# Peptides against a protein of PDB entry 3KDP, part 38

Target 1, 230 residues: chain A of PDB entry 3KDP
Amino acid sequence: PFLIFIIANIPLPLGTVTILCIDLGTDMVPAISLAYEQAESDIMKRQPRNPKTDKLVNEQLISMAYGQIGMIQALGGFFTYFVILAENGFLPIHLLGLRVNWDDRWINDVEDSYGQQWTYEQRKIVEFTCHTPFFVTIVVVQWADLVICKTRRNSVFQQGMKNKILIFGLFEETALAAFLSYCPGMGVALRMYPLKPTWWFCAFPYSLLIFVYDEVRKLIIRRRPGGWVE

## One batch from the design tools (peptide; made by RFdiffusion4, then SolubleMPNN)

Design b1_p11_7_s2 (from b1_p11_7, 7 letters changed)
Fold by OpenDDE base, seed 2:
Structure b1_p11_7_s2 (fold): chain B 230 residues (1-230), chain A 11 residues (1-11)
Amino acid sequence: as target 1 above (230 residues)
Amino acid sequence: DEVLRKLLEAL
């Protein structure tokens, strides 16, 4: 999100405070819960890792985490961001290069895609209105991300949802997201304005996409061991 | 992974 903010010079999609709430708030308990996941049924049939040659974090893991899943997560967030801005008169193409004027307090006549002029205060309200739905979108896609991280090769349906700590983590992150989104004063404290409940559903297609994508990947790995998908 | 690597190299 921040890279696109710099490169495209668009209004800030996700605030630094909201990023911290993801990294330190919503993701912490879910991530820890993975340490309590049961081993895959075939783990004892695999050769032990060579600690000298095999890294815990390899190129494949980085590719999955940052290159594939991370990109889908970012896409989900940006989709929500662009929809909100478009509903407020700012089409995606019009946002390119707009940051400089958007962030200038002395410019009170920034035009939207329809020629309507926006004051600095109005623009910042719209910007901060994007932060909360973007954050919630990330939490919703993280549900799928957490679930797919339960296994490397086996389907989630084969593994099951027996990890009670992971289930607790899903509820905890959701409850925390709701708290941060709707608690009075969060708009001032975190620049997170309350969102309409309908925005929670905006991320569901992306969450489903992540889940389906990973299940298909795992299916391919099971059918073709040692393939390029691994 | 190879497709993704090629995409990343193309960017």
Scores: peptide ipSAE 0.000, ipTM 0.290, DockQ to the pose 0.014
Fold by OpenDDE base, seed 4:
Structure b1_p11_7_s2 (fold): chain B 230 residues (1-230), chain A 11 residues (1-11)
Amino acid sequence: as target 1 above (230 residues)
Amino acid sequence: DEVLRKLLEAL
């Protein structure tokens, strides 16, 4: 998000506070819950990791986490961001280079794609209106991310949802996201304005995409062990 | 409350 914010000079898609709420709030319990996941049924058939040569975090894991899943998550968030701004009169093309004027408090006549002028206060309201749905989009996509992280090779349908701590984590992150989105005073405290419940559904296609993508990947790994998809 | 209402109406 910040890279695109800097490169494209667009209005800030996701605030620093919202990022901290993701990293420290919504992600911690789910991540910890993975430590309690049951071993895959075939784990005893695999050779032990060589602690001298095999890293726990390898290039493949980084590529999967940041290069694939992280990019889909970012796309989901940006989709929500662009939809909200478009609904408020700012088409994606018009946002390019707009940051400088957007963030200038003394410019009160920034035009949208339709020639409507926006005051600084109005622009900041729209910006902060984007932060909460972007945050919620990330949480919804993280549901799929957490679920796919349960296994390396087996389908989630083969593994099942037996980890009660993981299930609790999914509810906790959702409840926290709802709390941060709708609790009175969060707009002032965190600059997280409330969102319509419909915005929760904007992330669902991306969450489904992540889930399907990983299940297909795992299916390929199961059918062709030692392939490049591993 | 009014800003929130306007925000909810604008969404």
Scores: peptide ipSAE 0.007, ipTM 0.351, DockQ to the pose 0.093; fails the geometry check
Fold by OpenDDE base, seed 1:
Structure b1_p11_7_s2 (fold): chain B 230 residues (1-230), chain A 11 residues (1-11)
Amino acid sequence: as target 1 above (230 residues)
Amino acid sequence: DEVLRKLLEAL
């Protein structure tokens, strides 16, 4: 998000405080919950890794986590961001290069895609209105991310949802997201303005995409061990 | 992963 903010010079899609809420708030309990996940049914049929040569985090895992899943998560967030700004009169093409004028408090006549002028205060309200839905979008896609992390090769349908701590983590992150989004004063304290309930659904296609993508990946791995998808 | 890497390298 921040890289695109710099490269494309768009209004800030996700605030620093919101990022901290993701990293420290919503991700911590879910990540810990994975330590309590049941072993895959075939784990005892696998050779142990060599701790001296085989990295716990390899290039494939980095590629999957940051390159594939992380990219889909980012796309989900940006989709929500662009939809909100478009609904407020700022089409995606118009946002390119707009950051400099957007962040200038002395410019009170920034035009949207329809010629409507926006004051600095109005622009900041819509910017901060984007931060919360972006955050919520990340939480919703993290549901899928957490669920797919339950297994390396087996389908989630084969593994099941028996990890009560993981289920608790999903509820906790959702409850925290709702609290941060709707609690009075969060707009002032965290620059997180309330979002319409419909914005929660904007992330669902991306969450489903992550889930389906990983299930297909795992299916391919099971059918063709040693393939390029590993 | 390799296809995605190649796509990202091409972008």
Scores: peptide ipSAE 0.000, ipTM 0.286, DockQ to the pose 0.014
Fold by OpenDDE base, seed 3:
Structure b1_p11_7_s2 (fold): chain B 230 residues (1-230), chain A 11 residues (1-11)
Amino acid sequence: as target 1 above (230 residues)
Amino acid sequence: DEVLRKLLEAL
């Protein structure tokens, strides 16, 4: 999100405070819960990792985490961001390069795609209105990410949902997201304005896409061991 | 990577 904000010079899609809420709030309990996941049924059929040659974090894991799943998460968030701004009169093409004028407190006549002028205060309300749905979109996509991270090779349907701490983590991150989105004063404290309940569903297609993609990937790995997909 | 690329190209 921040890289696209800098490269495209668009209005800030996800605030620094909302990023901290993800990293320290919604991601922490789910990440800890993975330490309590049961071993995959085939783990004892694998050779022990060689600590001298086999890295804990390899190119495959980086590609999956940052290159695949992270990109789908970012796409989901940006989709929500662009929809909200378009509903408020700012088409995606018009946002390119707009950041400089958008963030200038002395410019009170920034035009949208339809020629409507926006004051600095009005622009910041719209920006902060984007932060909460973007945040919620990330949380909804993280549900799928957490579930797919339960296993490296086996299907989630083979592994099952037996990790009670992981289930608790899913409820905790959702409850925290709801609290941060709807608790009075969060607009002032966190620059997170309340969102319409319909915005929670905006990320569901992306969450489903992540889940289906990973299950298909795992299926291919099981059918063709040693392939390039592994 | 190729499967993902094909999926993204189809979107």
Scores: peptide ipSAE 0.000, ipTM 0.282, DockQ to the pose 0.017

Design b1_p11_7_s3 (from b1_p11_7, 6 letters changed)
Fold by OpenDDE base, seed 4:
Structure b1_p11_7_s3 (fold): chain B 230 residues (1-230), chain A 11 residues (1-11)
Amino acid sequence: as target 1 above (230 residues)
Amino acid sequence: DEVLEALLEAL
């Protein structure tokens, strides 16, 4: 998100506070919960990792995490961002290069895609109105991410949802997201303005996409052991 | 500096 903010010079898609709420709030319990996941049924059939040659975090894992899943998550967030801004009169093409004028408090006549002028305060309200739905979008796609991380090879349907700590994590992150989104004063304290409940559904296609993508990947791995997808 | 200021203003 921040890289696109810099490169494309668009209004800030996701605030630093919201990023911290993700990294330190919504992601911690879910991530810890994975340590309590049951071993896959085939774990004893796999060769042990050689700690001298096999890195715990390898290029393939980085590619999967950041290059694939992380990109889908980012796309989900940006989709929500662009939809909100479009609903407020700012089409995606108009956002390119707009950051400089957007963030200038002395410019009170920034035009939207329809020629409506926006004051600095109005623009910041719209920006902060984007932050919360972007955040919630990330949480919703993280549901899928967490669930797919339960296993390396087995389908989630084969593994099941037996990890009570993971289930708790899903509820916790959702409850925290709801709290941060709707608790009175969060707009002032965290610049997280309340979102319409409909925005929670904006991420669902991406969450589903992540889930389906990983299940297909795992299916391919199971059918073609030793493939480049593994 | 602007990014830091934006970060600090965001905080």
Scores: peptide ipSAE 0.007, ipTM 0.480, DockQ to the pose 0.030
Fold by OpenDDE base, seed 5:
Formats: sequence, C-alpha cells, structure tokens
Structure b1_p11_7_s3 (fold): chain B 230 residues (1-230), chain A 11 residues (1-11)
Amino acid sequence: as target 1 above (230 residues)
Amino acid sequence: DEVLEALLEAL
C-alpha cells in the first residue's frame, strides 16, 4: 500500500493505524494457530532438511509469501479502494499525482473526474471510507492465506479442518474486524469509518483465487516432484 | 441496524 502511495502519489489507501490493527490484531491468533497444525501424512517420506545448506526462509518461501500471495492480497485491497473512489467520482487515472492537492487543507476545490469540486473535509471522509473496506478485504483474503498455509504439499481437502485453534482464529479475526469496523467511536479513535456490508463480498473473488492457485500449485508438486514449483 | 442506516444516510 505505502509503496504505491509514494510512487503513484495517490490518496492514502490504507492508514498506519489500520496496518497496525492487521499486524497486531487480526494476524496474531491465526499465525499462532499454525503451530498446532497436524503434520502432513507424507512428512516421513521427505528427506530431512540439511541445517547447514537449507535455510528455513528461502527464496521460494519469499516468492510465495510476498511475490505471489502477498501480491494477490494487495490487488484485492487496491481493487476495493479504486471501486470506492470511482463510485465517489474519482476514476483511477485521475488519482495519479492527486495526493499533494488531496492532502492540502487549504485547497477546497479539488475536482473529481466529472468536474465536481471537493472540500478537504469531504476528501478525508472518502479517504477514511476507503481504509476500513481495504482492511476488511485484507482480513477476507487472509482467510484463504491461513487455510493454504496448513500444508506444503497435501491438499487442504486431504488435511482437513481439524485444527480447532485455527478455526477459532478465523472467527476471532473476523469478529475483531467487525468490531473495529462497526463499533461506535472507531471513526474518531482509529479513523475507521463504518462500511456497507456489501464491501465484505468484494474480497471473495481474491480469496477464492488464492485458494485455487495454491491448490493447483500443490497438485502440480504432487504430480511432478522435484519441479521448479516446489 | 438503526446506526448503520443513519451512517448510510449520512454518507
């Protein structure tokens, strides 16, 4: 989010407070829950890792986490952001370079893509209206991310959903996201304005995409052991 | 529901 904010000079898509709510709020219990996941059925058929040559964090893990899954998550969030701004008259192309004027308190005549003028207060309401749906989008795609992290090679359908702590984590992060989104005073305290319930569904295609992508990846690994996808 | 409606009307 911040890289695109800086490079494209667009209005801030996700606030620092909302990022902290993800990292410290919604992600902690789900991440801890993975420690309680059952071993895959084929684990004893794999060669042991060489502690001297095989890193725990390798290029492949980084590629999966940041280069593939993380990019799909970011695309989901930005999709929600651009849709909200477009519904309010700001088309994606018009947002490029707009940040400087958008953040200036003394400019009260910023034009949208249709020639409507927006005051500073109106612009900030729209900006903060984007933060909460972006946050919720990240939580929804994290459902799929957490579920795919249960296994490296086996399908989630082979592993099953037996980890009760992981299931609890999914409910906890969702409940926390709903609390932060709809609790009175969160707009003042966290700059998280309430979102229409329909915005929760905007992330579902991306969550499904993550899940399908990883299941296909795992299927390829099972059919072609020793390939580049491992 | 009323708070949500009031917020949706204010937005």
Scores: peptide ipSAE 0.006, ipTM 0.367, DockQ to the pose 0.139
Fold by OpenDDE base, seed 1:
Structure b1_p11_7_s3 (fold): chain B 230 residues (1-230), chain A 11 residues (1-11)
Amino acid sequence: as target 1 above (230 residues)
Amino acid sequence: DEVLEALLEAL
């Protein structure tokens, strides 16, 4: 999010506080819950990793985590961001290069795509209105991410949902996201303005896409061991 | 606003 903010010079799509809430709040308990996951049924049939040749974090894992799943997550967040700004009169094309004027408190006549002028305060309200839905979008796609992380090769349907700590983590991150989004005073304290409940559903297609994509990937790996997808 | 400015300056 921040890289696109700099490169495209768009209004800040996700605030620093919201990033901290993801990394320290909603993602921590779910990540810890994976330590309690049951071993895959085939784990004892796999050869031990060669510590000299096989990296714990290999290019493939980085490509999967950051290059594939992380990109789908980012696209989900940016989709929500662009929809909110478009609903407020700022079309995606108009946002390019707008950051400099957007963040200038002395400019109170920034025009939207329809020629309406926006004060600095109005612009910041819209910006902060984007932060919470972007955050919630990340939480919703993290549901799928957490579930797919239960296994490397087996389907989630083969593994099942027996990890009660993981289930608790899913509820915890959701409850925390709801608390941060709707608790009175969060707009002042964290610049997280309340969102319409409908915004929770904007991420669902992306969450489903992540899940289906990974299940298909795992299916290919199971059917064609040693393929380029593994 | 000061916290936001401080955060933006720290970035």
Scores: peptide ipSAE 0.008, ipTM 0.478, DockQ to the pose 0.029
Fold by OpenDDE base, seed 2:
Structure b1_p11_7_s3 (fold): chain B 230 residues (1-230), chain A 11 residues (1-11)
Amino acid sequence: as target 1 above (230 residues)
Amino acid sequence: DEVLEALLEAL
């Protein structure tokens, strides 16, 4: 999100405080829960890792985490962001380069895609209105991300949902997301304005996409061991 | 507050 903010000079899609709430708030318990996941059924058929040659974090893992899944997550968030801004008169193409004027408190006549003028205060309300749905979108796609991280090769349907700590983590992150989104004072404290319940559903296609993508990947790995997808 | 309400109604 922040890289696109800089490169495209668009209004800030996600606040720094909101990012911290993701990294330290919603993601912590789910991430810890993975340490309690059961071993895959075929783990004893695999050779042990060579600690001298085999990195714990390899290029394939980085590609999956940042290059594939992370990009789908970012796309989900940006989709929500662009929908909100478009509904408020700012089409995606009009946002390119708009940041400089958007963030200038002395410019009170920034035009939207329809020629409506927006004051600095009105623009900041719209910006902060984007932060909460973007955050919620990330949490919803993280449901799928957490579930797919249970295994490297086996389907989630083969592994099952037996990790009670992971299930607890899913509920905890969802409850925390709801708390941060709807608790009175969060608009002032975190610049997270409340969102309509309908915005929770904007992420569902992306969550499903992540899940389907990873299940297909794992299916390919099972059918073709030693492929470049592993 | 009115602008926020209007925006929340538009969202």
Scores: peptide ipSAE 0.007, ipTM 0.329, DockQ to the pose 0.083

Design b1_p11_7_s4 (from b1_p11_7, 5 letters changed)
Fold by OpenDDE base, seed 5:
Structure b1_p11_7_s4 (fold): chain B 230 residues (1-230), chain A 11 residues (1-11)
Amino acid sequence: as target 1 above (230 residues)
Amino acid sequence: DELELELLAAL
């Protein structure tokens, strides 16, 4: 989010407070829940890791976490952001370079893509209205990310959903996201304005994409052991 | 506050 904010000079898509709510709020219980996941059925058929040569954090793990899954998460959030701004008259092309004028309190005549003028207050309301749906989009995509992290090689359908702590984590992060989105006073306290319930569904295609992508990846690994995908 | 409510209703 911040890299695109700086490079493209667009209005802030996700605030620092909302990022902290993800990192410290919604992600903690789900991450801890993975420690209680059952071992994969084929673990004893794998060769032991060489602790001297094989790093726990390798290029494949970084590629999956940041280069693939993390990018799909970011795309989901930005899709939601651009849709909301477009519905309010700001097309994606018009947002490029707009940040300087957008954030200036003394400019009350910023034009949208249709020539409508927006006051500073109106612009900040629509900006903060984007933060909550972006946050919720990340949470919905994290459902898929958490589920795919249950296994390295086996399908989630082979592993099953037996980890009760993980299931609890999914409900906890969702309940927390709903609380932060709809609790009175969150607009003032966290700059998280309420979102229409329909915005929760905007992330579902991306969540499904992550799930399908990882299941296909795991299928390839099972069919072609020792490939570059592993 | 009224403008916020109107914008939230329009959004």
Scores: peptide ipSAE 0.012, ipTM 0.462, DockQ to the pose 0.080
Fold by OpenDDE base, seed 2:
Structure b1_p11_7_s4 (fold): chain B 230 residues (1-230), chain A 11 residues (1-11)
Amino acid sequence: as target 1 above (230 residues)
Amino acid sequence: DELELELLAAL
């Protein structure tokens, strides 16, 4: 999100405090829960890792985490961001380069895509209105991300949902997301304004996409062991 | 605002 903010000079899509709430709040318990996941059924058929040559974090893992899954997560968040801004008169093309004028408190006549002028205060309300739905979008997409991280090769349907700590983590992150989104005072404390319940559904296609993508990936790995996908 | 940008760059 921040890289696109800098490169495209768009209004801030996600606040720093909100990012910290993701990394330290919603993701902590889910991440810890993976330590309690059961081993895959075929793990004893695999050769042990050579600690001198085989990295725990390899190029394939980096590609999956940052290059593929992370990009789908970011796309989900940005989709929500662009929809909200478009509903408020700011089309995606019009946002390019707008940051400088958007963040200037002395400019009170920034035009939207329809020629309506926006004061600094009005613009910041719209910006902060984007933060909460973006955050919630990330949490909903992370449901799928957490579930796919249970295994490397086995389908989630083969592995099952037996990890009670992971299930607890999914509920915890959802409850925390709801708390941060709807608790009175969060608009002042975290710059997170309340969102309509309908915005929770904006992430569902992306969550489904991640899940389907990884299940297809795992299916390919099972059918063609030692392929470039592993 | 600068601190916010630095924090964002570190994440």
Scores: peptide ipSAE 0.020, ipTM 0.539, DockQ to the pose 0.025
Fold by OpenDDE base, seed 4:
Structure b1_p11_7_s4 (fold): chain B 230 residues (1-230), chain A 11 residues (1-11)
Amino acid sequence: as target 1 above (230 residues)
Amino acid sequence: DELELELLAAL
């Protein structure tokens, strides 16, 4: 998100505080919960990793985590961001290069895509209105990400949802997201303005996409062992 | 410091 903010010079999609809430709040318990996941049914049929040659974190894992899943997550967040700004009169094309004027407190006549002028305060309200739905979008996408991380090869339907700590993590991250989004004073304390409940559904297509993508990937791995998709 | 925190948060 921040790289696109710099490169495209768009208004800040996700605030620092919201990112800290993701990394330290919503992601921590879910990530720890994976340590309690049951071994896959075929684990004893796999050759042990050679600790001298096989890195625990390999290029394929990095590519999958950051290059594929992370990109889908970012796309989900940015989709939500662009929809909110478009609903407030700022079409995506108009946002390119707008950051400089957007963040200038002395410019109170920034025009939207329809020629409406926005004061600095109004722009910041819209910006902070984007932060919470972007955050919630990431949390909703993280549901799918957490679930797909349960297994490397087996389908989630084969593994099942037996990890109680993981289930707790899903509820915890959702409850925390709801708390941060709707608790009175969060707009002042964290610049997280409350969102309409409908914004929670904006991420669902992306969450489903991640889930389907990974299940298809795992299916390919199961059908073609030793393929380039591993 | 805020930019570093923003960068760290953005990663």
Scores: peptide ipSAE 0.026, ipTM 0.570, DockQ to the pose 0.026; fails the geometry check
Fold by OpenDDE base, seed 1:
Structure b1_p11_7_s4 (fold): chain B 230 residues (1-230), chain A 11 residues (1-11)
Amino acid sequence: as target 1 above (230 residues)
Amino acid sequence: DELELELLAAL
């Protein structure tokens, strides 16, 4: 998100406070829950990792985490961001390069795509209105990400949802996201303004996409072991 | 804020 903010010079799509809430709030318990996941049924049939040659974090894992899943997450967040700004009169093409004028408190006549002028305060309200739905989008996408991380090769349908700690993590992150989104005073305290309940559904296609993508990937790996998809 | 940008750049 921040890279696109810099490169495209768009209004800030996700605030630092919301990022901290993701990294320290919503992601921590789910990540820990994976330590309690049941071993895959074929784990004892696999050769042990060579600690001297095999990296714990390999290029395939980086490609999967950042290059594939992380990209889908970012696209989901940006989709939500662009939809909200478009609903407020700022079309995506108009946002390119707008950051400098957007963040200038002395410019109170920034025009939207329809020629309406926006004060600095109005612009910041819209910006902070984007942060919460972006955050919620990440949480909803993280549901799928957490579920797909349960296994390397087996389908989630083969593994099942037996990890009660993981289920608790999904509940906890969702409850925290709802709390941060709807608790009175969060707009002042965290610059997280409340979102319409409909914004939760904006992330669902991306969450489903991640899930389907990973299940297809795992299916390919199971059918063609040693392929480039592994 | 500049601090917000620095924190974001560190992530």
Scores: peptide ipSAE 0.021, ipTM 0.590, DockQ to the pose 0.026

